# Peptides against a protein of PDB entry 5Z08: the designs that were tried, part 285

Target 1, 168 residues: chain A of PDB entry 5Z08
Amino acid sequence: RQKDEWAKKTSSLMKQLDWFIGEHLGAMLAAEELGGPVVGELMEIDPDDLSAGFNAHGKLKKATSQPDLDRRQRRIDDIWGPQDEQGQAHKRKRGADEALAASAEMRDLIEQLMNKLVEAGGDNSATYVEIPRESAAARFLVRSKVAMFHPNDARRLRLVDFGRDLDD
Target 2, 222 residues: chain B of PDB entry 5Z08
Amino acid sequence: GLPRLIDAIEEASKIPAKRRQTPIKPTIEKLTTHLYTHGASPDSLLRLADLLTLRNHLDQASLAAITRNLYPSSTVSDEVVLRFIGALGHGQLKPTLALQALFLRWLVMVYHLLENPGVLGQVYGVLFDLLDTAAIRPQLCHLLALVTRRKHVRPFRIQAILTLSRQTGGDPNLTGLLRVFKNYYPEIIVGDATKGRASAFKHPDPQWRQHLDEIQQRRSEA

## One batch from the design tools (peptide; made by RFdiffusion4, then SolubleMPNN)

Design b2_p26_6_s1 (from b2_p26_6, 14 letters changed)
Fold by OpenDDE base, seed 4:
Structure b2_p26_6_s1 (fold): chain B 168 residues (1-168), chain C 222 residues (1-222), chain A 26 residues (1-26)
Amino acid sequence: as target 1 above (168 residues)
Amino acid sequence: as target 2 above (222 residues)
Amino acid sequence: MLFFSPEEVLRKLIEEIEILKAKYLK
């Protein structure tokens, strides 16, 4: 009975987490990766807004023509070619694809972090996940105080052990 | 009686309107008149819920007329509720959004007659995930306002409503729902975007309520 | 008045999951 209640509650929370990542966080992470605002500064990035691209200051480019294409912005602008109807559709699709990719990365990273914490059996040295790069996802987890970088290696990330405070 | 009218409509619902031997409209009118006068028993409600929620050949006007006259003479079972909830959302097999809005309105108006109001709390997530659907949002927010308990007020849902509220330019119904959430967590900042007019979630149809009360009173006297 | 930032939302979800795991796996 208690196990079933635990399983149901855990499953419910995992679904909520998955939903939050997919419906909200993915687009914001994608925006950050694309040189947009840091997650949380612009709480509402419609994938459609991702399509508008960001200026060098991480602000949504309003449709005004100004040319200063920094390389990341070029990738955004190349991603988001000329504003013809086809370009807008490609733009929306690519924004959606980036949001999906960011969501998948975040899900995978959280899963790895959770699994490593379980596998470590209390050995803090074994709790680190090796990350290929400092992604928006990794940074977000750290800002959220959910994860911590290894003090000497920014390629190693561990989940904060929220369960330790229950034994004291 | 009501069962025979339902039988006739069930059979007619299997046949495209152009292929029916007899017009169904007179039977629908008899049904709605009967429902208005006597209400529907729990068994009849289930059968009518199936007619309303399952894909069939009944026209939208007939379905709407039945829904508008769907007075329970007694209680509303979990099964009936779940039929209506299962009919919500997008899909080719789902009822129209206009009809879904009527179902949600009906659930609001009969909420006090549910055998187990907790059933709606169990499907809270399903209801909540439909808040982006503008056509049903007013009634959905009203229903959620009735159903919401502390256990449903989660950070992700707070954020989702806040986000959707901003995206919609401060929909009064979302603001109303956020106020309900704030009753459980006073610390919820309903940001400036939500300082707007909130829906008070008044009864959708006072005349319908009065008529329902009359039908319900007849049950208590019997 | 607490705005749940995305960071706070994520933290609360993960925290609640991990606390539940810790309570059950012990």
Scores: peptide ipSAE 0.459, ipTM 0.550, DockQ to the pose 0.235
Fold by OpenDDE base, seed 1:
Structure b2_p26_6_s1 (fold): chain B 168 residues (1-168), chain C 222 residues (1-222), chain A 26 residues (1-26)
Amino acid sequence: as target 1 above (168 residues)
Amino acid sequence: as target 2 above (222 residues)
Amino acid sequence: MLFFSPEEVLRKLIEEIEILKAKYLK
């Protein structure tokens, strides 16, 4: 009975976590990777807004045709193609694809971090996940105080042990 | 040091302002200056919490000034938290609602320094039942937003927020708290009354946060 | 607007999951 209740609660929370990552966080992470605002500066980035690109200050560019397209914006525009209907559809699709990729990366990283913490059995040295790059996902987890980098190796990330704080 | 300043204020707090031999204002100014510069230790925080929450002869301006400068130099104990929570609500022996709003704002700003954040979860019901008090609702919703866990998101509380939201014409802070609840239960139908602008629970005072961080950093170097 | 920073939302969810795991594994 208690195990079943625990399993049910844990499953429900995992579904909520998955939903949050997929429906909200993925688009924001994708925006950060695309040179947009840091996650949390813009609340509720519509994937459609990702298609508009960001200015050098991480603000959504209004569609005003100003000519001094900073090299980054040209790259974004080059990446996103002409602003015709087909270009807008391609932009929307690419924005959605980037959001899906960012969501998948975050899900995988969280899963690895959680699994390593369980496998380590209390050995802090065994809790580290090797990350291929300092992604928006990794940075976000650290900013969230959910994960910590190894003090001597920024390619190693571990989950904060929230369970230990209950016994102290 | 800080303990001696607190001693002087504690003694003065027992005496009506008209009967004090010396004005307390200079001592309050010294206290607030010290707090701003060095923060308060856990022991000093407890003593100050008693001065702020217990009925005494200190004026509201002095109490507000102390609260605005109540920088923890370390952690915040459960006992300190419970003093502030116990001071909330209606009653002749309780602090003014204006001061209670400052206490709630303080708890929001120091939430990350609580020794046991779970203590607020234990008194969640007490906090939640105060949502009808308009004067403290903005800060209370912000605190509840920080404290809320899945175990607190119960059908009766969802209904209570929805009802209160309708009664208040869609208070943005209540809409905010309801969005927090919806994060735990996406199926919560936020009816038309909640289509209003929800209040983003941003840090109430970025300058206060920065100054707190500076005080906290000095402790790690000592 | 998510009232919590996305960081706070994620932290709360993960914290709650990990606390539940810790309680069950003990």
Scores: peptide ipSAE 0.463, ipTM 0.484, DockQ to the pose 0.245; fails the geometry check
Fold by OpenDDE base, seed 3:
Structure b2_p26_6_s1 (fold): chain B 168 residues (1-168), chain C 222 residues (1-222), chain A 26 residues (1-26)
Amino acid sequence: as target 1 above (168 residues)
Amino acid sequence: as target 2 above (222 residues)
Amino acid sequence: MLFFSPEEVLRKLIEEIEILKAKYLK
């Protein structure tokens, strides 16, 4: 009975996670990858801070030079700006495809992170997933305090062990 | 250094303002300047938490100024958290509700620096029972929004929020908290009284966050 | 409109899942 309730709760949470990624987060991640606003900080991010990128800790770097802002703003305008009906349909389709890709990347990354944590059996050194790039998905997980980069290697990401505090 | 400033303030806090040989305001200003520049270590945070939460002869403006500049340079211990939680509510020995609201705001702003975020989950009932206190409700709802897990979402608490929401005319913060509950239980019917605008629980002070991040970054480089 | 930041939503979901795993898969 308790295991069945656990399985139902876990399944429900996984469905909610999948829904959240697919219906909301994917589009926002795609927007970030395309030079749009950082996920969740739409109102608090100075556009200038977006140009600086993230450090190995998922923190915004200080914006050094103004010129990269104009390129990102143009890219946002090129993706989301008013274009002709055919251009808008292609952009909407491309945006939808990018949102699907970002959703898939996030799902896969979370799955890998969760699996590595289980496989490591408590060895923190074995919990790292190698990521091909510092994606919006990876940065988002770090900002969410769900994942952490390896201190010396930004290509290595691990899930925060939320279960460790239960045994103390 | 910071410890000496705290020592001086601790000693002054034992003495009524009219009986102090030296004005404390210059020392408070030095303390707040130091905290703004360098933050507070875990040990200093504990001492400052005691100064802020225990009954003493410090004026409310000084206590508020310390709280507004209470930047952790490191992590926040369970002991520090529990000092602030223990200071909440009504009572002659409790801090003012205005100061309690600042403490709750502080806990929201430093939540990501807690050594054990689970400590707040352990005292969830204490926090939840204070929702009827209007003066602290906005910050309390925000903190509960961060702390709430499925285990906390109980039928009696759902009903309590719904009842309190009706009694308050649909407080946006209560509606916001109920929306958190709904994330765990989508079947929660938000009654007509809760169809109102919900609080988004945005960061209370973006400038404070930025400054905290700068202080925290300096520690990681040391 | 998400009442919480997307970061907070994701963190809560993953944390809850991982806590449940730790409690019942051990």
Scores: peptide ipSAE 0.465, ipTM 0.482, DockQ to the pose 0.224; fails the geometry check
Fold by OpenDDE base, seed 5:
Structure b2_p26_6_s1 (fold): chain B 168 residues (1-168), chain C 222 residues (1-222), chain A 26 residues (1-26)
Amino acid sequence: as target 1 above (168 residues)
Amino acid sequence: as target 2 above (222 residues)
Amino acid sequence: MLFFSPEEVLRKLIEEIEILKAKYLK
């Protein structure tokens, strides 16, 4: 009975996590990877302002008509830019694809982190996941205080052990 | 009677308008007149829900006319509710967003007649995920305001409403829904983007309500 | 007045999952 309730609650929370990643976080992570604002700072940006793109400092560019928009800026504009009819279906698709990719990366990383924590059986040295790069997803997990980098190796990430604080 | 009218419309709905031997409009008018006068039984509601939600050859004006006259004479079953919920969202097989808005409005107006109001709470996530769809948002927020319980007020949903409220320039319906959330969790900060006028979620059609009450009273006397 | 940042939302979800695991799998 208690295990069944636990399984149901855990499943419900996992579904909420998956939804949050897919519907909200993925697009924000994709924007950050493209040189947009850091996740959370996007919340202060008007969507209409997002169409102007981001400068080298991750700040909104003023709507100046300059033609040589860098490929990354075009992708941001494709994700967040105004819906002009014919080019929009491809832009929406690309934006959706990048948000989906960012969502998949975040899901996979969280899953690996959770699995390594279980497999380690209390050995902190065995809890680290090797990450191929410092992604927006990895940075976000660290900012969220959910994960920590290894002090000597920025390619190693571990989940914060929220369970240890319960036994003291 | 109503079942025979539904039979005729079901058969006509299978056939493209150009290939029908008889115009369907007179039968639709008879149906809507019957619904206005007597309402629909639970069995008739289910059949009508299928006609309204499944892809068929009925015209949008006929579907809207049926929906506007869809007075329950009794209760509304979970199955009927789930047909309308299943019809929501984007897709080639789904009804138009205009018709979906009418379905949501209908669910608001008949909420007190649901056999199990908890059924809407079970599909809360499905409803909530559609808030980005501007065409149905007003009625969707109203329905969610009725359905929301403490268990539904989660941090991710609070954040989703706040984000969407900013993106929409403070849609008063989203602000209204956030006020409902705040009733369960007073600590929720409604930021500056939500300082706008909140919807009061008043009954969408007082005349429709009065007529529904008249139909429902006849049931209690029979 | 709690604005949940995306970071706070993610943290709360993961924390709640991990706390539940710790309580019921040990």
Scores: peptide ipSAE 0.458, ipTM 0.547, DockQ to the pose 0.243; fails the geometry check

Design b2_p26_6_s2 (from b2_p26_6, 11 letters changed)
Fold by OpenDDE base, seed 2:
Structure b2_p26_6_s2 (fold): chain B 168 residues (1-168), chain C 222 residues (1-222), chain A 26 residues (1-26)
Amino acid sequence: as target 1 above (168 residues)
Amino acid sequence: as target 2 above (222 residues)
Amino acid sequence: MLFFSPEEVLRLLIQQISEARAKYLA
């Protein structure tokens, strides 16, 4: 019974994470990769956009809807400023594609990091994921204090083990 | 075509303006119109980079006009990048600081089109050492924000930015660069220097970006 | 209204997931 509750909670939180990446984070990551503002502390993000989705405990208020491509594009447009009418359709498509690519990269990286932490069985040396590049996604995870680079190798990233750090 | 326009400008660049038989302005206008419409191939970009960075008899307005219309139709090679980086700093043979600021702005706007973005990381020290040059600092900080990797974040560079930030009264571009450094080392204690307003390093020209995207899209369909 | 930065939102989600997974495996 209790294990089933934790399984359901994990599944629900994973859906919330997927939604957050797709609806909010992907466009900002794409903007950084394209020479826009650095994600996070450098962006004056209207907190109302995040607060509309999240409660005071960081839980989503809305059910996981399908990725709204229009919302991602609007965030890219907000980052780069107003666009002239004639270029809007091609720019919308390209901006949406870049946001999708950034979202996919972030999802994949988080999945790899979580899987490596479980597979390592407590061996900290085995928890590292090799990253092909220092992406906006990797930098954002480090800034969020959820991941750390290897001290001697910037191509190796590990997830912070919040489960063990709670027992200390 | 574009090569013939470049040939004419290269020849005119060897001659002082007072000794030219014909005004160069009409040829510059034809070049900038062509660049705006079609962009520049990798080969044309290299030739134009030499015209922009090497000492010649072209006027500053013409050089600025070419730089503002320097849309790549394809990728940007390491050689083109290195021409612009080599033109930075103080010296009698170097372009004006105003033109250098335009080159840095251009590099920011075309960063996603570089064949090898790592080339800028190799010259990171050269770029970083120019932060004291006020006239190019805004664009230089923006470029460094894109280029910075963990290997570049060193204690001496952190201290250099902190010192320069105090000397400049808290330049928001330097504060922005310190926040980029903190992305790699969250434990960096930057004190009051990061409590100030930081630059977000927004795209320098949204209209220029839109037009670049249209030029690049035509290539992908060909 | 507690305005969460994107970084704070991500951290809270990852932390809650990690805690839920740890309790499931226990």
Scores: peptide ipSAE 0.515, ipTM 0.420, DockQ to the pose 0.249
Fold by OpenDDE base, seed 5:
Structure b2_p26_6_s2 (fold): chain B 168 residues (1-168), chain C 222 residues (1-222), chain A 26 residues (1-26)
Amino acid sequence: as target 1 above (168 residues)
Amino acid sequence: as target 2 above (222 residues)
Amino acid sequence: MLFFSPEEVLRLLIQQISEARAKYLA
């Protein structure tokens, strides 16, 4: 009976995590990956605002035609197409796609981190997940103090074990 | 007695004011005087909750006067609480938002008399989803501040309050509720947004409290 | 206004999940 309650609670919390990642965090992570603001510096990034791109200072570009579009912004603009109705639709779709991709990356990373922590059975050396890159997702987890890099290897990330700290 | 006054008001509430043979105001005044002097029993509270929450032909001033004098002489049942909670929100059959704010204020003032304080925790989601309704938000935040437990502090609710707080330009009642949430999770570093003015959720009416205490003391001596 | 940062929201979620999982496995 008590185990079933904790299972239900875990499931409910995982759904809340999934919702938080999908509805809020994904767009902010996508913005950071695109050279926008660090997650949390600009709250409530509309996926439509992601289509406007960011200047070299991580601020939303106002639609003014400044000619020195940074190469990354040009790639984003090339990817998002011209400001015609079709281009705006493609821009909105791609901003949504980048937010979805960032959400999927974050979900997968959290799942791997949680699974490794369980599999390690208390061996801290076995809790590390190998990450292919230092993503916005990985950086965000570290800034959130929910994950830590290996002291000697920035390609290894582990989840902080909050479960053990409750028994002390 | 109080039951007979309620009977008369219930019958009058079925009839439009223009079609009543007798004015209801004198009966409402007798009811409110009785409530002020003696309070309402659990059974009378339920009947009065139905009069206050169900669509009838009573005028808003009469409903507000009853609510302002709704002193429990004893405890408040789950059923009474659920009548008031069920009356919250938008809809043609719902009481006015002004009356809903009075109901929420009443629930705050009688919270210590609930037979089961946990009943409000069971409907926490229903209450929380009404925070966007500006007219009831101050009293709703106060009630939520009393009801909130660790189990209610969920990330989606934290985010919802944050979003709503930004949209409202920093409503001090929302800030107060977030402070309550932080008390359950002190490790939550609430950023500079905490520098805003927060409501202290003080008792809404000290005179009403004192009078309630006098009514409740008479019960303990009987 | 008490604003929870996205970092704080995530931390709270991960903490609550970890606590719930630990209690499920116990």
Scores: peptide ipSAE 0.511, ipTM 0.589, DockQ to the pose 0.318; fails the geometry check
Fold by OpenDDE base, seed 4:
Structure b2_p26_6_s2 (fold): chain B 168 residues (1-168), chain C 222 residues (1-222), chain A 26 residues (1-26)
Amino acid sequence: as target 1 above (168 residues)
Amino acid sequence: as target 2 above (222 residues)
Amino acid sequence: MLFFSPEEVLRLLIQQISEARAKYLA
C-alpha cells in the first residue's frame, strides 16, 4: 500500500516535471543554447522571439547581424531568409523545434541522472553521467542545485541525492 | 482605571513573587476583568505587550490570563505587533513557547484590527523561520495563512514547508499553509503534502471573537 | 509567470521525485 502510494506520487511528479520541461523550460533552454538569456532571466520566451535570435548580450536581436554567435545561433541567423510570411513561419517552426529538442535533451539527461543514482547503490563514483557537451540543460541542472559536475571533469554530471539527506 | 492597574502590575513585575508585600493575583483579576469589560486602548495595549513580552517576575498563569483577556478597544498598533513578534522563538529572555503560542493566537484573533496589516508582511521572514518550532507552529501557520501574499511565496519557502511537512509527518497546519501558497501559485507542485489533512484555519475562539466584536461596537458608537 | 525561478521549480520537482523514489525503493 505505501509503496503503491509512492509509486503513484513518483509518476504524478514525473508528469509534472515533463509538463514543466515541455511547456516552460524547453523554450528557455533553447533560448540559452541559441545565445539568448540564461534560463530564468526571461520567464516567458515566445517561440517567435527565439526565431529572432539573440545578440551577444542575450537580448533579442533587433535586425542587426552581429557575427560571433555559436553554431546553433549561426543556423538561426542563416534562416534570415527573406522577411516574407514564409520566412517567419520557418523561423517559428525552427524555434519550436529547438524548444522540443531542448526539452528532449533535458528529459533524457534527468532520466539518465536519476537512473545512474539508483544504479550506483550509494557509490558516488558510479553516479556520474557522461554528457557529450556542456549544454544549457546541464548548466541549468547545476544552477538548480539538482546536479553537480565532477570536480575534475565537466563532462561528468551527477544528480544530487536528496533521498539520503532526509534519513540523516 | 486600567492605567492604574497596569502601573501596579508593572511595579509588581519588577519584584520576585516571594518578595512582594501583597499578592498580585487580585490586581491581575481586576485587570483581566477590566480588559474583559472595556478592552485595552492602544496605549494600554503597548504597556501590556511589554509586560507580556519582556522578562519580568510575573507568573505564567498571570501572563496567560492577561493575554486571554487582551481585547483591543480600538486598533492594534505596529509597535504592539512588533512586541509580540519580537518575543517569538527560542531564547532565555523570551517568553515561554506556551505564552508565545497565546501571542500568536491573539495576533490571529486581532488581525482585522491591525492599524497596518502590512507590518506582519514585513516581518514575514521572521515568522516563517519559526515554523520548525513545534509548540508555536499551529498558531504560526494560522497567522502566516492570514499574512501571506504573493510576494512572500518564494521557492525557498515552499521548499522549506515541504521539507518541514515531511519531517513532521505532514503537519496539517503546514499543509494548510501550503494550500495558501498554492492559491497564489497554482503551479506549485506541493505533491502529496496538499493531499493530506489540512487545517482550515478556523477562528481559534468564537466566543472571544464575539466578545471582541461587542467591545469594538462600543467604540463605533462613541 | 513562473512564480518561482525555473531553477527553483526544477529543484522542487527533482527533490520530490527523489524522495518519492527513495521511499518507494525502501
Scores: peptide ipSAE 0.509, ipTM 0.505, DockQ to the pose 0.285; fails the geometry check
Fold by OpenDDE base, seed 1:
Structure b2_p26_6_s2 (fold): chain B 168 residues (1-168), chain C 222 residues (1-222), chain A 26 residues (1-26)
Amino acid sequence: as target 1 above (168 residues)
Amino acid sequence: as target 2 above (222 residues)
Amino acid sequence: MLFFSPEEVLRLLIQQISEARAKYLA
């Protein structure tokens, strides 16, 4: 009975996490990856606003056509292309796609981190996940104090063991 | 004895006041006097909970008088608690919001006598969803402050309190409840909502508490 | 408007999941 309650609670919380990632966090992560504000500085990023792109100062770009912008900036400019209705629809779609991609990356990373923590059986050395890059997702987990980099290797990330921290 | 008084009131409750052969007020006064002097046993509490929570022909003044004198002589069962919880909210068959506020106040005052305080934690969602009901909010926040555990503090509930606090102009009871939530998660940024005046959730009736303690002491000596 | 920073929301969720999992496995 009690185990079933904890199972149900875990499932409910996982659904809430998935919802939070998909509905809120994904867009903010995508914005950060696109050179927008750091997650949390802009609390409500509409995926539609992601299509607007961000300037070097993390502000929403006004639609100005300057050519020399880095590959990320080109994506932003492609998202902020001409204000015709078709261009806006394509931009909204692209912003939504980037938010979905960021959401998927975050979900996968959290899942890997949680699985490694369980598999390690208390061995801290075995809890690390290898990350291919320092993504907005990885940085966000560290800023959230839910993950920590390996002291000697920034490509290795582990979940904070909140189960042990509760007994202290 | 108390059972006979309850029997008489139960029978009278089935009949509209205009059709009763005898006035019920003298029987209510005898009941409230008995409750004040001796308290109510668990069995009597259940019967009284049904009289208070089920739709019947008793007048609001009588129901309020019974509720104000509803001293448990022993413990309060889960069944009694659930009767009062089930009576909360809006509906044609539910007690008035004024009476519901008295029930919530009663639950606060007898919380330490619950056989299983965890029963309130099981219905936490039902209680929480009633926070928008202004008439019961003060007592509801107080009860939730007692009932809240770490497992109940959820992002969506924190957000709901904050939203409702903004909508109400910073109700001190909501601010008080939010502080209880923050005790479980000190890192919760509640912004300016916690800077406002918060209820301390003091005991709502010290005299009632003292009298309850006297009734409870008599049981330990018998 | 999430009154919690996204970081706090995530931390709260992960913490509660971890607690729930720990209690399930115990």
Scores: peptide ipSAE 0.516, ipTM 0.571, DockQ to the pose 0.287

